# Peptides against a protein of PDB entry 4DOW: the designs that were tried, part 83

Target 1, 157 residues: chain A of PDB entry 4DOW
Amino acid sequence: TFSWVGRPLPNRKQFQQMYREICMKINDGSEIHIKVGQFVLIQGEDNKKPYVAKLIELFQNGAEVPPKKCARVQWFVRFLEIPVSKRHLLGRSPPAQEIFWYDCSDWDNKINVETIIGPVQVVALAPEEVIPVDQKSEETLFVKLSWNKKDFAPLPP

## One batch from the design tools (peptide; made by RFdiffusion4, then SolubleMPNN)

Design b2_p21_3_s3
Fold by OpenDDE base, seed 1:
Structure b2_p21_3_s3 (fold): chain B 157 residues (1-157), chain A 21 residues (1-21)
Amino acid sequence: as target 1 above (157 residues)
Amino acid sequence: MLKLLEERTEKAKEKELEALR
């Protein structure tokens, strides 16, 4: 289950109440707090790894009946999510931990918070930096480049 | 292709979360 943490933030959007933090309660009774700006895993298709996204906004959408707890996200894309015919444009074989900033607006960036699996660590690296593959970084994802459906490019600021 | 944002069971979510621990 998901519940808001704290009071709504000042917001001028008519049908939205914005929040800074949400609490995810899991079956063992423990709670995980997720904040705007953190990276999360989003439930994908049955045969695919979870999607990766950065939380940009947390809000309750009052335009829906009943109101929905939602998030606005910046999408990332895994290498295997990129069309086979375009993967060669990277010019290298990326490690499994590498993801790419999705620099397109064709994907809906509004999600229901119920699709959030949990937080994940994402670290931005310079292009020349090597992605570490050690025990400490095993569950960490790394981003160097953006993908705009046409080509790879240096990571946006 | 567009992302599919289907809701999953809490059990499935917890399984993935535990894998990250």
Scores: peptide ipSAE 0.030, ipTM 0.630, DockQ to the pose 0.097; fails the geometry check
Fold by OpenDDE base, seed 5:
Structure b2_p21_3_s3 (fold): chain B 157 residues (1-157), chain A 21 residues (1-21)
Amino acid sequence: as target 1 above (157 residues)
Amino acid sequence: MLKLLEERTEKAKEKELEALR
C-alpha cells in the first residue's frame, strides 16, 4: 500500500499533484518513507533482477481514472541489462554491484509507484576509486560511468 | 560526483518538462 506524505506542492502541470514523499507499507506492517532524490528498486520482468532508478518526481496522475500514484525517474542499468554484443566496450569485468547511469531518452521514465520494491543505496565513485566488495556493502550499488546505448562515458568528479 | 549526478538529474527533469509543453 502506498500513500502520500505531506501536502501537495505547487506546480504548473494540469491534472497532476506533486509530492515530495510517499509512504510504502510492507507486508510485515512496517512503513518505509521514500523521498524525491532517493534511489529505488523497481519490479523487473519475470526471472530478471529489479531495475534501479532515482526518483526525480512523485505525482498523482489525475488524467487517469482512477487517479494513479506515479513517479518520474532517472534510470540506471545493470551490466547484464546491456546487450551482450556491447559489454566488451567496458574493457573490464565489473563487480555485481556496479550500475551505470542510463544516458538515453528512449525509455519511458514514468512509473507506477506500485512497482517500487523498496529503497536502495547508490554511491557515486570516481573511475579510479575501488568498489568495496564486502558483506557490509553487498547491498550497496555503485556508479562510475554512463551508458548511452553506444558507449560508456566517465562521470567526472 | 553526487553533485554531478544531481545536476544531470535536474537537466533530465527540465527536458521532460519541455517535452510536455
Scores: peptide ipSAE 0.016, ipTM 0.466, DockQ to the pose 0.051; fails the geometry check
Fold by OpenDDE base, seed 2:
Structure b2_p21_3_s3 (fold): chain B 157 residues (1-157), chain A 21 residues (1-21)
Amino acid sequence: as target 1 above (157 residues)
Amino acid sequence: MLKLLEERTEKAKEKELEALR
């Protein structure tokens, strides 16, 4: 289950209450707090790897009946999610830990918080920096480039 | 691979829990 942490932030959006933090309570009774600006894994389709996203906003959508706890996200894309015909544009074979900033608006960036699996660490790297493959980085994903469905580009700020 | 990512998520959860203590 999910519950809001703290009081709603002041905003002008009708039917929306915005928050900075949400609490995820899992089946064993433990609680995980997730904040705006953090990265999360989002449940994928059956037999699909989870999606990766950065939380931009946390809000309750009161326009829905019943009200839904939602988030707006910046999507990232895995290499294997990119069409096979375009993967060659990267010019290299990326490690499994590499993801790409999805620089398109065709994906709905609103999600239900119930689709959040949990937090994940994402680190932005310069092109010359090497992605480490050691015990320290086993739980970390790395991003160097963006993908806009046409080509790869330097990472946006 | 899905199980691997789930393991990573669980490790992240554990780290969060440790930070709360």
Scores: peptide ipSAE 0.032, ipTM 0.562, DockQ to the pose 0.024
Fold by OpenDDE base, seed 3:
Parts: C-alpha cells; sequence; structure tokens
Structure b2_p21_3_s3 (fold): chain B 157 residues (1-157), chain A 21 residues (1-21)
C-alpha cells in the first residue's frame, strides 16, 4: 500500500499533483518513507534481481481514471544486464555491487509506484576508488560509470 | 524472500565474475 506524504508541491502541470515523499506500507505493518532523490529497487522479471533507479519525480496522474500514483526515474543497469558481447568494453571484472548510470532515452522512465520494492543505498565513486566489500557494505551499490548501449563513460553531471 | 533471492543472485553473480577472470 502506497500513500502520499505531505501536501502537493506547486506545479503548473494540469492533471498532475507533485509530491516529495511517499509512504510504503510493508507486510509486517511497518512503514517506509521514500523521497525524491533517493534510490529504489524496482520489481524485476520472475526471479531476476530487481532493477535499480533513482527517483526523480513523484506524482499522481489525474488524467487516468482512477488516478494513479507514479514516479519518474533515472535508471541504472547492472553489469549482468549489459549484453554479453559488450561486457568486454569495461576492461575489467566488476564486483557484484557495481551498477552503471543508464545514459539512454529508449527506456520508459515512468513507473507505477506499486512496482517499488524498497529503498537501496547507492554511492557514487571516482573511477580510481576501490569498491569496499564487507558485511556492512553488502547492501550498498556503487556507481562509477555510465552506460549508453555503446560504451562506458565517466558519470554524467 | 527478497533478501534470500538477492543473496542467491549475488552468489551466482560472483561465480560468473570468477569465470570471467
Amino acid sequence: as target 1 above (157 residues)
Amino acid sequence: MLKLLEERTEKAKEKELEALR
């Protein structure tokens, strides 16, 4: 169950109400608050790992009947989601915790909030920085590069 | 369930990465 937190933000978009925060009620009855700018896991296919995304906007789409709670996201991609034929372009074997900024517009960046599994920690690193792998960081993902379906590159601004 | 799935997936991922080395 998802519900908006706070009042709608001022916006000029007709039929859209913008929000900064949403509340997710999970199975044990506890509540998790997720804000714009935070990273989340999005439901994947079957038993595959969830997708990783950064929340850019939270909004209710009033053009739909009934209105839908939606989010606009910036996608990230896991190494194993990169085509096998192009993985060599990285020039190294990344740790399991590494993800990449998806620098393409071919993916729909609008999602239903119901597909959000929960929050996740993502940390940006310089290419020279080592990704720590320990019990404390096992749940943390790290991003150094972007992927644009053709090559890897330094993170966009 | 999700945590268990993540753990299993990570193990498989590590094995794949080791094979690529």
Scores: peptide ipSAE 0.025, ipTM 0.457, DockQ to the pose 0.022; fails the geometry check

Design b2_p21_3_s4
Fold by OpenDDE base, seed 3:
Structure b2_p21_3_s4 (fold): chain B 157 residues (1-157), chain A 21 residues (1-21)
Amino acid sequence: as target 1 above (157 residues)
Amino acid sequence: MMELLEKRTEEAKKKEEEKLK
């Protein structure tokens, strides 16, 4: 269950109510608050790791009937989501905790908030910095590079 | 909550590793 937290933000977009924060009620009854700017895990395919995204906007889409709670996101991509034929371009075998900034506009960046699994920590690193790997869990993800479907590059500004 | 997410992530990781073997 998802519910808005706080008042709608002033905006000029027709049929959209903007918010800064949303509340997730988990099965045990506890609540998790997620804010714009935070990173989240998005439901993936069965037996696959969730997608990773940064929340850019939280909004209720009043153009739909009934209105839907939505988010706009900046996508990240896991190494194993990159086509096999292009993985060699990285020149190394990345740790499981490394993700890449998806520098393309071909993916729909609008999601339903119901696909959000929960928050996740993402840390940006310089290319020369070593990624600390926790073998017990993937609690923190790290990003050094972007991926634009053609090659890897330093993170965009 | 984060602990649960970590558990699920680990489970997913194990499943992926099994598929790759």
Scores: peptide ipSAE 0.016, ipTM 0.427, DockQ to the pose 0.024
Fold by OpenDDE base, seed 2:
Structure b2_p21_3_s4 (fold): chain B 157 residues (1-157), chain A 21 residues (1-21)
Amino acid sequence: as target 1 above (157 residues)
Amino acid sequence: MMELLEKRTEEAKKKEEEKLK
């Protein structure tokens, strides 16, 4: 179950109510609050790891019947989501914790909030920094580069 | 580096807003 936290933000979109925060209630009865700007795991296909995204906007889409709770996101991509034929372009074997900034507009950046599994920690690192072994109970992901379906590129300083 | 990601995210947000106008 998902519910909005706080009042709608002022916006210029007639059929959209924007919010800063949403509350998700999980099966054990506990509640998790997620805010714009945080990173989340999005439900993937069967036998695939969840997608990774940063929340850009939280909004209720009043144009749909019934209204849907939605989010706009910045996608990240896991190495195994990159086509096999292009993985060699990285020039190295990345650790499992590495993700890449998806620098393309072809992927729909609108999601239903019910596809959100929960929050995740994402840490940006300089190219020369070593990704540490995950010693925490929660998965921590690291980003150094972007992927634009053609090549990998360093994140701008 | 996190600040850089934030700036990029804001740019992406602006581009999306422009598409919706």
Scores: peptide ipSAE 0.126, ipTM 0.736, DockQ to the pose 0.049; fails the geometry check
Fold by OpenDDE base, seed 4:
Structure b2_p21_3_s4 (fold): chain B 157 residues (1-157), chain A 21 residues (1-21)
Amino acid sequence: as target 1 above (157 residues)
Amino acid sequence: MMELLEKRTEEAKKKEEEKLK
């Protein structure tokens, strides 16, 4: 289950209450607090790996009935999510831990928090930096480039 | 806190991977 942490932030949106933090209660009864700015894994389609996203906003959407706990996200894309015909543009075989900043507006960046699986660590690296490969680092994803459906490019500032 | 988050992340990943089998 998900519950808001703290008071809603001041805003002028009629049907949206914005928050900084949400509490995710998991099966063993423990709680995970997820904040704006953190990275999360989001449930993918059947037989697909979870999506990766950065939380930009947390808000309750009162325009829906019943109100929904939502998030606005910045999407990342896995290499295997990129069309086969375009993968060669990277010019290398990336490790499984590499993801790419999705630099397009065609994806809906609004999600239901119910789709959040859990937090994930994402680290930005310079192109020349090596992605570490160890069991602990396998929990961490790394981003060096953006993908705009046409080509790879340096990360936005 | 970081260790907890990492642990949960790993557990989540494993759970999802198992669903894909």
Scores: peptide ipSAE 0.020, ipTM 0.461, DockQ to the pose 0.024
Fold by OpenDDE base, seed 1:
Structure b2_p21_3_s4 (fold): chain B 157 residues (1-157), chain A 21 residues (1-21)
Amino acid sequence: as target 1 above (157 residues)
Amino acid sequence: MMELLEKRTEEAKKKEEEKLK
């Protein structure tokens, strides 16, 4: 169960009510609050692993019937999601914890909040920084580069 | 890998829950 936290934010979008935070009710009755700017795992398609995304907006889409609780996201991509023929462009074998900023607009960046599995920690690193392998890093994903379907590049500002 | 991702999610959930308490 997902429910909005707080009142709608001021906005100019006719059919959208903007929010800063959403509450996810878990099976045990506990609640997880997810805010704009946090990273989440999103339900994968078919046999795909969960997607990784950063929440950019939380909104109720009044244009839908009935209205839907939605989010706009910045997508990230796993190394294994990149076509096999292009993986060599990275020039190294990334650790399992590394993900890449998806620098393309061909993916729909609107999701239904019901597809959110839960939060995940993502840390941005400089390209030269080493991804830690300690216990604390085991629960953390790391991003150094972007992927634009053609090549890898430093992260955008 | 899926287990790891699930673990990460659960750990994150736990941490968030602790913050809310």
Scores: peptide ipSAE 0.019, ipTM 0.440, DockQ to the pose 0.024

Design b2_p21_4_s1 (from b2_p21_4, 10 letters changed)
Fold by OpenDDE base, seed 1:
Structure b2_p21_4_s1 (fold): chain B 157 residues (1-157), chain A 21 residues (1-21)
Amino acid sequence: as target 1 above (157 residues)
Amino acid sequence: DDEKYYKELEERRKKALSKFF
């Protein structure tokens, strides 16, 4: 169950109410608050790891009947989502915790908040920094590079 | 070919997420 936290933010988009925060009620009855700017795990394909995304917007889409609680996201891709023929461009074997900023605008970036599994910690690192895979907080994901379908590059500012 | 791949990748995402729409 998802519910908005706080009052709608000012916006210019017709048929939309924007919010800063949403509350996710989990099975045990506890609540998790997720805010714009945080990172989330999103339900993936069957037998696949969840998708990873950064929340850009939280909004209620009044153009739909009934209105839907939605989010606009910045997608990340996992190494295994990159074409096999181009994985060598990384020049290294990435740890399982590494994800890549998808630096393209061709993908639909609107999701239903119901697809959100929960929050996840994503830490940005410089390309030369070592990913602390063997340290504590092994559920933390790390992003060092972007992927633009052609090559890897430093993260956008 | 790469463009086709990423189009397919997007479609897989859409398919996975459409279960919730």
Scores: peptide ipSAE 0.557, ipTM 0.918, DockQ to the pose 0.824
Fold by OpenDDE base, seed 5:
Structure b2_p21_4_s1 (fold): chain B 157 residues (1-157), chain A 21 residues (1-21)
Amino acid sequence: as target 1 above (157 residues)
Amino acid sequence: DDEKYYKELEERRKKALSKFF
């Protein structure tokens, strides 16, 4: 279950209430707080790895019936989501922990918070930095580059 | 066709997430 933390933030959007933080209650009864700016795993396709995204906004959409707790996100893509014909443009075989900043605005970036599996650590690295691939950090994801459907590019600010 | 692929990728993502709408 999900519940808002704190008071709504000031905004001018009709039917929307913005928040800074949301509380996720897990099966064991424990609670995890997720804030705008953090990274999350999002429910993927059946038998597929979850999607990865950065939270940009948290808001309740009052235009829906019933009102929905939503988030606006910045998408990441995994290497296997990149077309086979374009993977060679990376010039290397990335580790499983590497993801790419999706630098396009063509995808809907609104999600239901119920799709969130949980938080995940995403570390931005410079191209020359080595991605640590060990069991100690197997849950941590790393991003060096963006993908704009045409080519890889340096990570945006 | 890369454009077709990207549209398919978007639709798959949308479909996966729509289960919670």
Scores: peptide ipSAE 0.554, ipTM 0.917, DockQ to the pose 0.849
Fold by OpenDDE base, seed 4:
Structure b2_p21_4_s1 (fold): chain B 157 residues (1-157), chain A 21 residues (1-21)
Amino acid sequence: as target 1 above (157 residues)
Amino acid sequence: DDEKYYKELEERRKKALSKFF
């Protein structure tokens, strides 16, 4: 289950109440707080790895019936989501932990918070930095580049 | 067609996430 943490942020958007933080209650009764600006794993397709996104906004969407707890996100894509014909543009074989900043605005970036599996650590690295691939850091994802459907590029500002 | 491909990716995301709508 998900519940808002704190009071709504001041905003003038009709039908929306914005929040800075949300609480995710896990089966064992423990709670995890997730804030705007953090990264999350989002429910993927069956038998597929979860999606990865950065939380940009957290808001109660009163325009829906019933109202939904939602988030606006910045999407990441995994290497296997890149068209096969363009994967060579990377010039290397990335580790499984590498993701790419989706540098396009054509995708719907609104999600229901119920799709969130949990938080995840995403570390931005310079191209020359080595991605550690070990058991301890296996849960950590790394981003070096953006993908704009045409080419890989340095991360956006 | 790349645009078709990326549209499909978006649709797959939507479909996967629709279980929670």
Scores: peptide ipSAE 0.557, ipTM 0.917, DockQ to the pose 0.836
Fold by OpenDDE base, seed 2:
Structure b2_p21_4_s1 (fold): chain B 157 residues (1-157), chain A 21 residues (1-21)
Amino acid sequence: as target 1 above (157 residues)
Amino acid sequence: DDEKYYKELEERRKKALSKFF
């Protein structure tokens, strides 16, 4: 279950209340707090790895009945989501920990917070930096490049 | 067609996420 942490932030969006932080209560009774700006794993397709996204906004959508707890996200894509015919453009075989900033606006970036599995660490690296693939950093994801449906490019500022 | 592919990706995402709507 999810509950807001703190009071709503000032905003001018009709029917919306914005928040900085949300609390996720998991089955064992423990609580995980997730803030705007953090990265999350989102429930993926059956038998597929979770989606990865950066939280941009947390908000309650009062236009819905009943109101829904939502988030606006910046999507990442995994290498295997890139068309087979375009994967060669990377020029290398990426490790499983590498993800790519989806640099397009064609996808809906609103999600229900119930889709969030939990937080995840995403580290931005320069192209020349080595992605560590050791047991101690197995859960950490890394991003060097963006994908704009046409080619790979440096990360946006 | 790449555009069709990306549209399919979007739809798959929507479908996966719709289970929680």
Scores: peptide ipSAE 0.558, ipTM 0.918, DockQ to the pose 0.859

Design b2_p21_4_s2 (from b2_p21_4, 11 letters changed)
Fold by OpenDDE base, seed 1:
Structure b2_p21_4_s2 (fold): chain B 157 residues (1-157), chain A 21 residues (1-21)
Amino acid sequence: as target 1 above (157 residues)
Amino acid sequence: SDEEYYKKLKEERDKALSKFF
């Protein structure tokens, strides 16, 4: 289950209450707090790896009945989500831990918080930096480039 | 085509996420 942490933030959006933090209660009864600005794994299709996203906003969507707990996200893509015909543009074989900033606005960036599997660590690196792919950093994802459906580019500011 | 692929990719993502709406 998901519940808001703290009081609503000031905002001017109709029918929405914005929050900085949400509490995720998992099966064993423990709680995980997730804040705006953190990265999360989001439920994908069956037999597919979870989607990766950065939380931009957390809000109660009062326009729906009943109200839904939602998030606005910045999407990332995994290498295998990139068309086969375009993968060569990277010029290298990326490690499994590398993801790419999705630099397009054609995807719906509103999600139900119930799609969130849990938090994930994402580290931004310069293009020249080596991605550490050892066992100690196995759970960490790394982003060096953006993908705009046409080509790879340096990360946006 | 790439356009068809991107369309399919979007549809798959939307489908997966819509299960929770």
Scores: peptide ipSAE 0.594, ipTM 0.932, DockQ to the pose 0.851
Fold by OpenDDE base, seed 3:
Structure b2_p21_4_s2 (fold): chain B 157 residues (1-157), chain A 21 residues (1-21)
Amino acid sequence: as target 1 above (157 residues)
Amino acid sequence: SDEEYYKKLKEERDKALSKFF
């Protein structure tokens, strides 16, 4: 179950109410608050790792009946989502914790908040920085580069 | 082709997310 936290932000978009934070109730009854700007895990297909995204906007779409709680996201991709023929362009074998900023607009960036599994920590690193891999950081993902379906590039500003 | 791969990747993502729409 998802519910809005706080009052809606000043509306610039007709039929939409924007929020800064949403509350996610877990099966055990506990609550997790997720804010705009945080990173989240999104439900993937069965037997596949969750998708990773950054929350850009949280909004209720009043144009829909009934209104839906939605989010606009910036997608990330995992190394194994990159075509086999292009993986060599990275020039190295990345750790499982590395993800890439998806620098394309061909994907729908609107999601239903019900797809959100929970928050995740994503740390941006410079290309020369080493990704720390230990049990304490296994839950943390790291991003150094963007992927635009053609090549890897430095992260967007 | 890579183009077909990207198309498939998008479709898989859309399919997964559509379960909640």
Scores: peptide ipSAE 0.595, ipTM 0.933, DockQ to the pose 0.870
Fold by OpenDDE base, seed 2:
Structure b2_p21_4_s2 (fold): chain B 157 residues (1-157), chain A 21 residues (1-21)
Amino acid sequence: as target 1 above (157 residues)
Amino acid sequence: SDEEYYKKLKEERDKALSKFF
């Protein structure tokens, strides 16, 4: 179950209410609050790892019946989502914790918040920084580069 | 081809996300 936290933010969209924060209630009754700017795991196909995304906007689409709680996201991709023929362009074997900023606009970046599994920690690093891969950081993901379906590049500003 | 791969990747993502639409 998902519920909005706080009052709607000012916006110019006629049928949309924007929010800063959403509350996710899980099975044990506990609640997790997720804010715009945080990173989330999103439900993938069966036997597949969840998708990773950064929340850009949280909004309720009042044009739909019933109204839908939605999010606009910035997608990330895992290394194994990159075509085998292009993986060599990285020039190294990345750790499992590394993800890449998806620098294309061909994917729909609007999701239903019900796809959200929960928050995840994503840390941006400079190319020269070492990705810590120890037991204490296994749940943390790291991003150094973007992927635009052609090549890897430094992260966008 | 890589183009076909990207197409399938997008379709897979769309399919997964559509289960919640």
Scores: peptide ipSAE 0.593, ipTM 0.932, DockQ to the pose 0.867
Fold by OpenDDE base, seed 4:
Structure b2_p21_4_s2 (fold): chain B 157 residues (1-157), chain A 21 residues (1-21)
Amino acid sequence: as target 1 above (157 residues)
Amino acid sequence: SDEEYYKKLKEERDKALSKFF
């Protein structure tokens, strides 16, 4: 269950109300608040790791009946989502915690908030920085590079 | 081909996300 937190932000888009924060109620009754700018795990296919995305906008789409709680996201990709033929371009074997900024616009960046599994910590690192691998907890993800379907590149500013 | 791969990848993502209404 998802519910908006706070008052709608100023918005000129018809039928849309924008928000800064959403509350996710979990089965155990606990609540998790997720804000614009944070990162989330998004439900993927069965038996596959969830997608990773940064929340850019949270909005209620009143054009739909009933109104839908939606998010606009910046996608990330896991190394295994990169075609096998291109993986060598990284020049190294990345740790499982590394993800890549998807620098393409060919994917729909609007999602239903129901796809959100929960928040996740994503830390941006410079290319020369070492990715810390926490053997105790692999919940933190790290991003050093972008992927544009052709090659890896430094993160966008 | 890589293009075919990207197409399938997009389709899989879209399919997964479309399960939620």
Scores: peptide ipSAE 0.591, ipTM 0.931, DockQ to the pose 0.841

